# Peptides against a protein of PDB entry 6JX3: the designs that were tried, part 64

Target 1, 85 residues: chain A of PDB entry 6JX3
Amino acid sequence: AEFRLRPEISVAQTDYGMVLLDGRSGEYWQLNDTAALIVQRLLDGHSPADVAQFLTSEYEVERTDAERDIAALVTSLKENGMALP

## One batch from the design tools (peptide; made by RFdiffusion4, then SolubleMPNN)

Design b2_p24_4_s2 (from b2_p24_4 with R6M A12L S14R H18R T21R)
Fold by OpenDDE base, seed 1:
Structure b2_p24_4_s2 (fold): chain B 85 residues (1-85), chain A 24 residues (1-24)
Amino acid sequence: as target 1 above (85 residues)
Amino acid sequence: APLKPMKDLSALTRPPLRNYRPRP
């Protein structure tokens, strides 16, 4: 399944990091750099497995930890109304 | 109208999603 943001969600790059903005409610959420990278890669069409491989290659993280973090982040984005189910 | 206060998405997981350290 393709990872997608909800239509009302827009992305903004700030000096403090990537921000997701809900254009209807006016709420917005800041992502840390790792979360931002994961979201960007998923939006570019990479699978969670692809992203995990990328993260373990570029960062000091084990594959199992990366997979868990990606899954948790995706779940959070869906539950908080930013990503489509 | 001003935006609502920014929430830190890194805290939505328990424990919070950490920033990874780049490999040397």
Scores: peptide ipSAE 0.260, ipTM 0.665, DockQ to the pose 0.756
Fold by OpenDDE base, seed 5:
Structure b2_p24_4_s2 (fold): chain B 85 residues (1-85), chain A 24 residues (1-24)
Amino acid sequence: as target 1 above (85 residues)
Amino acid sequence: APLKPMKDLSALTRPPLRNYRPRP
C-alpha cells in the first residue's frame, strides 16, 4: 500500500528541520533528519525496501535496523494521525 | 489559548528513532 499523509497534514521546511502540521488541530510535529528523509522518500513513491536500501548505502546502519526503523516510524505516523492507515 | 509546543516525532517511536550517521 502507498504511504500517504492525511489530507489535513501539511509539510513545512523550517530552520529546525521538517515539520508536519495538522491543519485541523494546529499541532506541529518535528521530524529528526532521519525520519524526514524516510518520509520524503516514501512520499516520493519509494517502497520501504527501496528506502532501506538507500539508508544503508548512505548511512552507517544495517539493513535489518533500517527496515525496523522505517516500520516503526510508519506505525507511529499512522497511530498519531499523520499518515493514512 | 496558547499554541501547543512542537512535538519531537522521534520520541513517538518505541524505541525512539535515532538519527543515522552518514557514511564517509
Scores: peptide ipSAE 0.240, ipTM 0.670, DockQ to the pose 0.669
Fold by OpenDDE base, seed 2:
Structure b2_p24_4_s2 (fold): chain B 85 residues (1-85), chain A 24 residues (1-24)
Amino acid sequence: as target 1 above (85 residues)
Amino acid sequence: APLKPMKDLSALTRPPLRNYRPRP
């Protein structure tokens, strides 16, 4: 299924990195650079497999680790109400 | 400075999502 943020979540770029903002609660979450990269790629329509391939090609990470990290991040985003299930 | 602290989303993973190092 397509990865998508919930309608109330906005993306903002700051001097310190990508931020997810909940327009209803006013809460905002800072993404580190790796998480931001993953989210950006997913939002651009890349599959988790695509993202894993990208990460392993560009960064010092093993495929299985990248896949695990992507899955964990997606799960967290969904569970915390930032991404649609 | 932010009006309220920013939550680090990477800390929501277990273990926290680390920043990857670029390949040389």
Scores: peptide ipSAE 0.238, ipTM 0.680, DockQ to the pose 0.559
Fold by OpenDDE base, seed 4:
Structure b2_p24_4_s2 (fold): chain B 85 residues (1-85), chain A 24 residues (1-24)
Amino acid sequence: as target 1 above (85 residues)
Amino acid sequence: APLKPMKDLSALTRPPLRNYRPRP
């Protein structure tokens, strides 16, 4: 299952970090740096498992915690209308 | 600054997604 943003969602880089913009409502969502990194890698075609491996190698986080955080973020993005189911 | 206030996506989960610390 490929991770994809909804067509009305645009990605932008700002001085404050990565943001998602809903082109229909005009609403902005700011990602923290960890979430931005996860989204970037998912959009680049990496699987959640790939991303978890990357995170555990680069950051002080356990594999299980990384997996849970990725799953929670993906769920949040889908449920809040930013990513396709 | 953005045109409108931005929502922090980290607040969309419970607990919020934290920023990770890089390994040395």
Scores: peptide ipSAE 0.246, ipTM 0.666, DockQ to the pose 0.563

Design b2_p24_4_s3 (from b2_p24_4 with R6M S14K H18K T21K R23K)
Fold by OpenDDE base, seed 2:
Structure b2_p24_4_s3 (fold): chain B 85 residues (1-85), chain A 24 residues (1-24)
Amino acid sequence: as target 1 above (85 residues)
Amino acid sequence: APLKPMKDLSAATKPPLKNYKPKP
């Protein structure tokens, strides 16, 4: 399944990093650099497997941990109303 | 202006997602 943000969600690049804003509820969320990188690559069409490979090649993280973190982040994005199911 | 206090998604993720360290 393709990763997509909900239509009411806007992405902003700020001096403090990536922020996701819900234009309907007024809630907004900051993402740290690792989370932002994962979201950016997923939105660009990379699969979770692609992202995991990228992370393990560029960062000090094991494949299993990267896969876990990607899955957890995607779940969080969906549960907090930012990403489509 | 935002209507609610800003939240931290990385901190809210289960488990919390901390920044990775780049390889040298």
Scores: peptide ipSAE 0.698, ipTM 0.903, DockQ to the pose 0.812
Fold by OpenDDE base, seed 4:
Structure b2_p24_4_s3 (fold): chain B 85 residues (1-85), chain A 24 residues (1-24)
Amino acid sequence: as target 1 above (85 residues)
Amino acid sequence: APLKPMKDLSAATKPPLKNYKPKP
């Protein structure tokens, strides 16, 4: 399934990193650099597998760990109302 | 403008997602 943000969610780039804002509730979340990178690539249409490959190529992380982290982040995005299920 | 305190998604992820270290 395609990764998509909920329609009420806006992305803001700040000096402190990516922020996701819920325009209806006023709730907003900061993402660290790694999380932001994952979200950016997913939004650009890369699959989780693509993102994992990218991360292992650029960062000191094992493939299995990257895959688990991506899955965990996607779950968090969905559960906290930012991404569509 | 946001109405609520900013939350930390990285910290809320299970397990928390810390920044990876770039390869040299």
Scores: peptide ipSAE 0.705, ipTM 0.904, DockQ to the pose 0.821
Fold by OpenDDE base, seed 1:
Structure b2_p24_4_s3 (fold): chain B 85 residues (1-85), chain A 24 residues (1-24)
Amino acid sequence: as target 1 above (85 residues)
Amino acid sequence: APLKPMKDLSAATKPPLKNYKPKP
């Protein structure tokens, strides 16, 4: 399924990284650079496999670890109300 | 209404997501 943020979520790009704001509840979350990069690529339509390939090509990370981290981040985004199921 | 305190998504992942180091 296509990765999408919930409609009430706004994205802010700051000098300190990506921030996601829930415009209804007032909750907001910071993302570190790696998390932000993953979210950006998923929102651009890249598959988790595409993102894993990108990460292993440019960063010191193994494929299995990249895949695990992508899955964990997506789960966290969904469970914390930022991404659609 | 005022914003709630900022949370840390990277730290809230399971396991926590640390920044990767770029390849040289």
Scores: peptide ipSAE 0.707, ipTM 0.902, DockQ to the pose 0.875
Fold by OpenDDE base, seed 5:
Structure b2_p24_4_s3 (fold): chain B 85 residues (1-85), chain A 24 residues (1-24)
Amino acid sequence: as target 1 above (85 residues)
Amino acid sequence: APLKPMKDLSAATKPPLKNYKPKP
């Protein structure tokens, strides 16, 4: 299934990195560079497997670790009201 | 309504997601 943000969530690029804004509640969340990269690629339509491959090619991380981190981030995005189930 | 503090999604992941180091 395609990764999607909830409609009330906006993406903002700041001098300090990506921020996700909830237009209803006023909550906003900062993402570090790795998290932002993952979210960007998922939103662009890449599968978690694609993202893991990209990460292991460019960064010092093992494939299984990248896959777990991607899954954990997606779960966090859903649980904290930013991504659709 | 009072201003809300910025939350840290990377820190809220389980386990927390730290920045990867680029390969040389």
Scores: peptide ipSAE 0.700, ipTM 0.900, DockQ to the pose 0.758

Design b2_p24_4_s4 (from b2_p24_4 with R6M K7R A12L S14R H18R T21R)
Fold by OpenDDE base, seed 4:
Structure b2_p24_4_s4 (fold): chain B 85 residues (1-85), chain A 24 residues (1-24)
Amino acid sequence: as target 1 above (85 residues)
Amino acid sequence: APLKPMRDLSALTRPPLRNYRPRP
């Protein structure tokens, strides 16, 4: 299934990093660099498996840990109204 | 600095999502 942000969520790059803006509440959600990279890759159409492979290749992280972190992030984004279910 | 407070999304995960170290 394709990962998508909710329509009211916009992405912006700031001096502090990538942020997600909720246009309805006005809240800004700052992503750390790892989360930003995951979101960017997912939005580009890569599967969680693709992202995990990318992360383990580029970063000092084990596959299992990357998979867990991706799943946790996606779940969090959905549960907190940033990504579509 | 932003006019509105920014919230760290990583705090919403359990455990908080850490930044990875690039491989040399």
Scores: peptide ipSAE 0.229, ipTM 0.662, DockQ to the pose 0.564
Fold by OpenDDE base, seed 5:
Structure b2_p24_4_s4 (fold): chain B 85 residues (1-85), chain A 24 residues (1-24)
Amino acid sequence: as target 1 above (85 residues)
Amino acid sequence: APLKPMRDLSALTRPPLRNYRPRP
């Protein structure tokens, strides 16, 4: 169950943060800093558990909260057509 | 055609994903 973006989704870095662009529809979404970090780590091949550990080490968040946030973000990215199911 | 407006992905989650504060 590896996290992957859909083929039509491109990643861009902007002055305002990381953006995911759908090359077919022209829709694009800006990630907040935390979401961008999560996506970057997942795309680098880290598991959600790895990412949760990283987040709790670097940020003021509890493990359970980080895990829930990661799961929610992944679900959102899949449901909104950015990540593969 | 122009790109659709950029939206904040954090608002797409329920509840929205907050930004974390870094540890010192």
Scores: peptide ipSAE 0.162, ipTM 0.666, DockQ to the pose 0.793
Fold by OpenDDE base, seed 3:
Structure b2_p24_4_s4 (fold): chain B 85 residues (1-85), chain A 24 residues (1-24)
Amino acid sequence: as target 1 above (85 residues)
Amino acid sequence: APLKPMRDLSALTRPPLRNYRPRP
């Protein structure tokens, strides 16, 4: 299934990084640069496998570690009410 | 400006998601 944010979540780009805003609660979540890149590529329609390949090409990370980090981030975003299941 | 707390999402993961280093 494709990765999607919940309807109440908005994305903002700031000088300090990407921020997710919950329009109902008003709470903010700031993503670090790696998480922001992952989310951006997933939202653009890339698969987790595509993202892992991109990350291993551009960054000092092994494929298995990238895959694990992507999965963990997606799980966290879903469990914390930012992404749809 | 923000009236409500801003949190670092990386703190919500176990282990926290780290920033990667770019390849040279």
Scores: peptide ipSAE 0.191, ipTM 0.662, DockQ to the pose 0.646
Fold by OpenDDE base, seed 2:
Structure b2_p24_4_s4 (fold): chain B 85 residues (1-85), chain A 24 residues (1-24)
Amino acid sequence: as target 1 above (85 residues)
Amino acid sequence: APLKPMRDLSALTRPPLRNYRPRP
């Protein structure tokens, strides 16, 4: 299934980086650059495997570590009500 | 200063996700 944010969540760019906005509560969740990159590519339709390959090619990270980080982030986004299950 | 408090998403379930270094 494709990665999707919940309808009330939107992305915005700020002076401090990419944030997720909860339109209901008004709360902001700031992403660091690595997390933002992962989310952006997932939202663009890349699979976690695609993203891992991209990350290992462009950044000093091992495939296993990239895969773990992506999985952890996706899980966190879903469990915290930001992404659809 | 931000108008509303922001939390770091990368710290929600574990220590903050490190930023990767670009390959030279």
Scores: peptide ipSAE 0.230, ipTM 0.675, DockQ to the pose 0.533

Design b2_p24_5_s1 (from b2_p24_5, 8 letters changed)
Fold by OpenDDE base, seed 4:
Parts: sequence; structure tokens; C-alpha cells
Structure b2_p24_5_s1 (fold): chain B 85 residues (1-85), chain A 24 residues (1-24)
Amino acid sequence: as target 1 above (85 residues)
Amino acid sequence: MPPRTIVISTNPAAPVSITLLGTL
């Protein structure tokens, strides 16, 4: 399924990186640089496979590790109320 | 509540984490 943020989530760029703010609860999460990169590419319509390829080409990351990390990040964003299931 | 970090990857070249900073 397409990766999408929940409608109550807003994105802000800060001096500390990407922040996702829940407009209902007020909770806000900071993504580190790699997490933000993954989220940005997914939101731009890249598949997890595309993102994994990107990570392996730009960083010292094995393909299987990249795929796992992307999947785990997506799961975490869903479980913590930022992304739609 | 103090910030809490979810660590997804500890790869030094591409670490992946998200941190709950707080509540507004």
C-alpha cells in the first residue's frame, strides 16, 4: 500500500531535522537524517525497493539491511500514530 | 515526559531513529 501520513500529522523542517507533529495530541517526533530521507522519498512516491536501492548506493548499507530498516521505520511510524495503516 | 528514542538501525553510515520530543 501507498505510504501516507495521517491527516492530523504535519511536517516541519527544523534546525534539528524533520519533525512530525500530531495536531490532535500535540506529540511531536524528530526524525534523524536517514529516517527523514526515507520518509521524504516514500512520500514522493518511491517504493520501498526504490528507497533501499538509494540507500545502498549512497551509504554503506547492505540491501537486505536497507529493506529491513525501511520496513521497520514504516512500522514504527504506523504504530506511533504518524502513518496510515 | 523525557524524550525517548526508537532506534531502528545503528549502522554508522546510515543510522535510523525517531525521537519523541514531547507534547505541545
Scores: peptide ipSAE 0.787, ipTM 0.947, DockQ to the pose 0.924
Fold by OpenDDE base, seed 1:
Structure b2_p24_5_s1 (fold): chain B 85 residues (1-85), chain A 24 residues (1-24)
Amino acid sequence: as target 1 above (85 residues)
Amino acid sequence: MPPRTIVISTNPAAPVSITLLGTL
């Protein structure tokens, strides 16, 4: 399934990292560096499996942990109104 | 309201979190 942001969400790159702004509610969320990396790669069309492989190659992260963390992040982005179901 | 952070991973090599900063 394709990862997509909700249409009301805008992406801003700031000195503090990636920020997701809800144009309807005005809420804005800051992603930390790893979260931003995951989101960017997903938005670029990489699968969660591709992103997990990337994380394990770039960081000291076990494959199973990377897969779990990506899935949990995606779930949180959906539940908090940033990503489409 | 104060910012709130959702912690996904505490791995020190690749921590994962998102923070609601506020409302514009």
Scores: peptide ipSAE 0.787, ipTM 0.947, DockQ to the pose 0.915
Fold by OpenDDE base, seed 2:
Structure b2_p24_5_s1 (fold): chain B 85 residues (1-85), chain A 24 residues (1-24)
Amino acid sequence: as target 1 above (85 residues)
Amino acid sequence: MPPRTIVISTNPAAPVSITLLGTL
């Protein structure tokens, strides 16, 4: 399934990094650099597998760890109201 | 409520976290 943000969520690039803002509640989340990288690539249409490959090629991360981290991040974004189920 | 961080990974090469900073 395609990764998508909820329609009420906007993305802002700030001096603090990527921020996701809920236009309804006003809650805003800051993503750290790696989280932002993952989210941006997913939003650009890359699959989780593509992102995992990217992480393993660019960072000292094992494939299984990359896959787990991506899945966990996506789950967290869904659970916390930022991404569509 | 204070800001809270969800830590996905603590790998020093590629840490992954998101932080609820607050409400505007």
Scores: peptide ipSAE 0.787, ipTM 0.947, DockQ to the pose 0.919
Fold by OpenDDE base, seed 3:
Structure b2_p24_5_s1 (fold): chain B 85 residues (1-85), chain A 24 residues (1-24)
Amino acid sequence: as target 1 above (85 residues)
Amino acid sequence: MPPRTIVISTNPAAPVSITLLGTL
């Protein structure tokens, strides 16, 4: 399924990195550099497989670890009200 | 409440985390 943010979520770029803001609750989450990279690529239309390939090519990360990290991040974003199921 | 961090990966080459900073 396509990765999408919930409609109430907005993206802000700050001096400290990407922030996701819930316009209804007011909760705001800061993503670290790698998390932001993953989210940006997913939002740009890259598949999780594309992102995993990118991570393994740019960083000292095994393919299986990259796939796990992407899946876990997506799950966390869904569970914490930022991404659609 | 104080900020809380969810750690996705501790890989030193590419750590992954998100932090709830607060509520506006």
Scores: peptide ipSAE 0.788, ipTM 0.947, DockQ to the pose 0.925

Design b2_p24_5_s2 (from b2_p24_5, 10 letters changed)
Fold by OpenDDE base, seed 4:
Formats: C-alpha cells, structure tokens, sequence
Structure b2_p24_5_s2 (fold): chain B 85 residues (1-85), chain A 24 residues (1-24)
C-alpha cells in the first residue's frame, strides 16, 4: 500500500525540522531527523523496503530493526491522524 | 499541555520519534 498523508496534512520545514500540520485542527507534529528522512523518502515514492535499505546503509541499524521502525512510524502517523490507512 | 514525544526507536544511531507540539 502506498504511503500517503491525509489531505488536510501539510508538510513544512522549520528550524526544528520537518513538521506535519493539520490544516483543519491546527494540530502539528514535529518529526525528528530520522523520522523526517523516512517520511520524505516514502513521500518521494520509495517503498518501505527501499527506505530500510537506505537506513541500513546510512546508519548503524540492522535491516530488521529498520523495517520494524519504518512500520511502527507509519502506524503511528496513521494512528495520530497524519497518514491515510 | 506540554509537547509529548512518541518514541518509535531509541536506537542511538538512528533514533525515531515524533512530537505532538500542540495547536496553532
């Protein structure tokens, strides 16, 4: 399934990093650097597998851990109203 | 309320978290 943000969510870059803003409620979330990297790559059309490969190449992260972290992040973004199911 | 951070991964090499900042 393709990763997509909810239509009311906008992406902004701030001094503190990537933020996701709900244009309806005004609620916003700040992503840390790795989370932002994952989201950016997913939004760019990379698959979770692609992103996992990228993470393992750039960071000291096991492939399985990378895959888990990506999945967990996606789940969290869905649960917290930022990403479409 | 204070911002709340959801920690996805505590891996020091690549920590993953999102923080609910509040409402604009």
Amino acid sequence: as target 1 above (85 residues)
Amino acid sequence: SAPETIVISDNPAAPVSITRMGTL
Scores: peptide ipSAE 0.797, ipTM 0.951, DockQ to the pose 0.889
Fold by OpenDDE base, seed 3:
Structure b2_p24_5_s2 (fold): chain B 85 residues (1-85), chain A 24 residues (1-24)
Amino acid sequence: as target 1 above (85 residues)
Amino acid sequence: SAPETIVISDNPAAPVSITRMGTL
């Protein structure tokens, strides 16, 4: 399934990195650099497989670890109210 | 409450985390 943010969530860039803001509650989350990279690429239409390949090419990360990390990030974003199921 | 960080990966080459900052 396609990665999508919930409609009430907006993306903002700050001096401290990407933040995801819930426009209803005002709750916001800050993503670190790698998390932001993953989310940006997913939102741009890259598949998790594409992102995993990118991570392994740019960083000292094994393919299976990259795939796990992407899946875990997506799950966390869903569970914490930022991404659609 | 203080911000809370969820660590998804602590690989130093590519750490992945998100932090609940609070409410604006």
Scores: peptide ipSAE 0.797, ipTM 0.950, DockQ to the pose 0.887
Fold by OpenDDE base, seed 2:
Formats: C-alpha cells, sequence, structure tokens
Structure b2_p24_5_s2 (fold): chain B 85 residues (1-85), chain A 24 residues (1-24)
C-alpha cells in the first residue's frame, strides 16, 4: 500500500531536520536524519523495498534490519497520527 | 513536558528516531 501522510500533516524542513506538524492539534514531531530520509523516499514513491536497498547500499545496515526499521517507522508514524493507516 | 523520543533503530551508521516535540 502507498505510504501517505494524513491530510492535516504538513512537512517542514528546519534547522533541526524534517518536522511533521499536525495542523489541527498543533503537535509536531522532529525526525532524525535517517527517519527523514526514509519518509522522504517513501513520499517520493519509492517502495519500502527500494528504501531498504538504498539504506543497505549507503549505510552499514543489514537488509533485514533496514526492512524492520522501515516497517517500524511506518507503524510508528501511523500510530502517532502522522501517516494514514 | 520534555520532548519524547521514539527510537526505532540504534544503529550508529543509520540511527532512526522520531521525537514528539510538543504543541505549537
Amino acid sequence: as target 1 above (85 residues)
Amino acid sequence: SAPETIVISDNPAAPVSITRMGTL
């Protein structure tokens, strides 16, 4: 399924990195560099598999770890109200 | 309240985390 942010979520690039802001509640989350990279690539239309391959190619990350991390991040973003289920 | 960080991965080569900063 396509990864998408909830419509009330805005993306901002700040000095602190990628920030996701809930326009309804005002709650905001800061993503670290790798999380931001994952989210950006997913939003750009890359599949989780694509992103996993990218991570393993660019960083010292095992494929299974990359896949797990991506899945866990996506789950967290959904559970915390940023991504659509 | 202090920001709350959710650590997805502690891999030093590519750590993954998100931090609830609060409300604007």
Scores: peptide ipSAE 0.796, ipTM 0.950, DockQ to the pose 0.861
Fold by OpenDDE base, seed 1:
Structure b2_p24_5_s2 (fold): chain B 85 residues (1-85), chain A 24 residues (1-24)
Amino acid sequence: as target 1 above (85 residues)
Amino acid sequence: SAPETIVISDNPAAPVSITRMGTL
């Protein structure tokens, strides 16, 4: 399924990295560089498989580990109210 | 609310984490 942020979530770029802000509650989350890279590519329309391929080409990460990490990040973003289920 | 970090991956080559910063 397509990765999408909840409508109340705004993306902001800060000096410290990507921030996801809940416009209703005011809660905000900071993503580290790799998390931000994954989220940006997913939002740009790349599949998790595409993102995994990208990570393995850019970093010292095995394909299986990349796929697991992407899935876990997506799950976390959903569970913590940033991404749509 | 205190900051809280969720570590997705601790691979030093490509660490993945998100941090709840609090409320604006």
Scores: peptide ipSAE 0.797, ipTM 0.951, DockQ to the pose 0.913

Design b2_p24_5_s3 (from b2_p24_5, 12 letters changed)
Fold by OpenDDE base, seed 2:
Structure b2_p24_5_s3 (fold): chain B 85 residues (1-85), chain A 24 residues (1-24)
Amino acid sequence: as target 1 above (85 residues)
Amino acid sequence: APPQETVISTNPAAPVSIRRMGTL
């Protein structure tokens, strides 16, 4: 299924990296560089498989590790109220 | 609540984490 942020979530590019802001609660989350890269590609319409391929091509990451990390990140974003289920 | 980091991967080539920073 398509990865999407919840409608109340805004993306901000800051000096500290990508930040996700909940416009209702005011809570905000900072993503590290790799997390931001994954989220950006997913939001651009790339599949998790596409992102995994990208990570394995650009970094010293095994395919299975990349897939796990992407899935875990997506789960975390959903659980923390940033991404739609 | 204080800032809280969620570590997803500790791979030094591509670490993955998110951090709850607080409320604006």
Scores: peptide ipSAE 0.773, ipTM 0.940, DockQ to the pose 0.937
Fold by OpenDDE base, seed 1:
Structure b2_p24_5_s3 (fold): chain B 85 residues (1-85), chain A 24 residues (1-24)
Amino acid sequence: as target 1 above (85 residues)
Amino acid sequence: APPQETVISTNPAAPVSIRRMGTL
């Protein structure tokens, strides 16, 4: 399934990295570098499998761990109202 | 609401976390 942010969520690039702002509630979230990388690639149309492969090629991360981390991040973004289910 | 961090991965090579910063 396609990864998409909720329509009320805006993306901003700051000195601290990627920030997601909810334009309705005003709540904002900061993503660390790896989280931002995952989100950006998903938004660019890469599949979770693509992103997992990318992480294993760029970082000292096992494939299983990459897959788990991506899935957990996506779940968190959905649970916290940033990504569509 | 106070800032709150969610740690997804603690792998030092590629840590993954998000942080609720507050409300504007």
Scores: peptide ipSAE 0.773, ipTM 0.940, DockQ to the pose 0.958
Fold by OpenDDE base, seed 4:
Structure b2_p24_5_s3 (fold): chain B 85 residues (1-85), chain A 24 residues (1-24)
Amino acid sequence: as target 1 above (85 residues)
Amino acid sequence: APPQETVISTNPAAPVSIRRMGTL
């Protein structure tokens, strides 16, 4: 399934990193650098497997850990109303 | 309410977290 943000969510880049803003509620979330990287690549159409490979190549991260982290982030974004189910 | 951090990974090379900042 394709990773997509909910339509009411806007993405902004700030001095503090990527921010996701809910235009309806006004709630906003700050993503740290790695979280932002994952989200950006997913939104660009890369698969979770692609992103995991990228993380293992760029950082000191095991493949299993990368896959877990991506899945957990996606779940969190869905649960917190930022990404579509 | 104060900001609330959700920590997904504590790997020092690639930490993953999101932080609820509140509402505008």
Scores: peptide ipSAE 0.774, ipTM 0.940, DockQ to the pose 0.911
Fold by OpenDDE base, seed 5:
Structure b2_p24_5_s3 (fold): chain B 85 residues (1-85), chain A 24 residues (1-24)
Amino acid sequence: as target 1 above (85 residues)
Amino acid sequence: APPQETVISTNPAAPVSIRRMGTL
């Protein structure tokens, strides 16, 4: 299924990186560079498989590790109320 | 809620983490 943020979540770019803001609670989360890259590509319509391939091509990351890291990040974003299940 | 870091991956070439910063 498509990766989507919850309706109340907004994306902001700051000098310190990508921030996800909950417009209802006011809670905000900072993503590091790789996390932000993954989220950006998913939001742009790339599949997790696309993103894994991209990471292995651009960084010193094994395919299995890339796949696991993407899945774990997505799970974390869902569990922390930023992404839709 | 206090600030808290969630580490997804510690791979130095492509580390993955998110950090709860607080509330605006």
Scores: peptide ipSAE 0.774, ipTM 0.941, DockQ to the pose 0.940

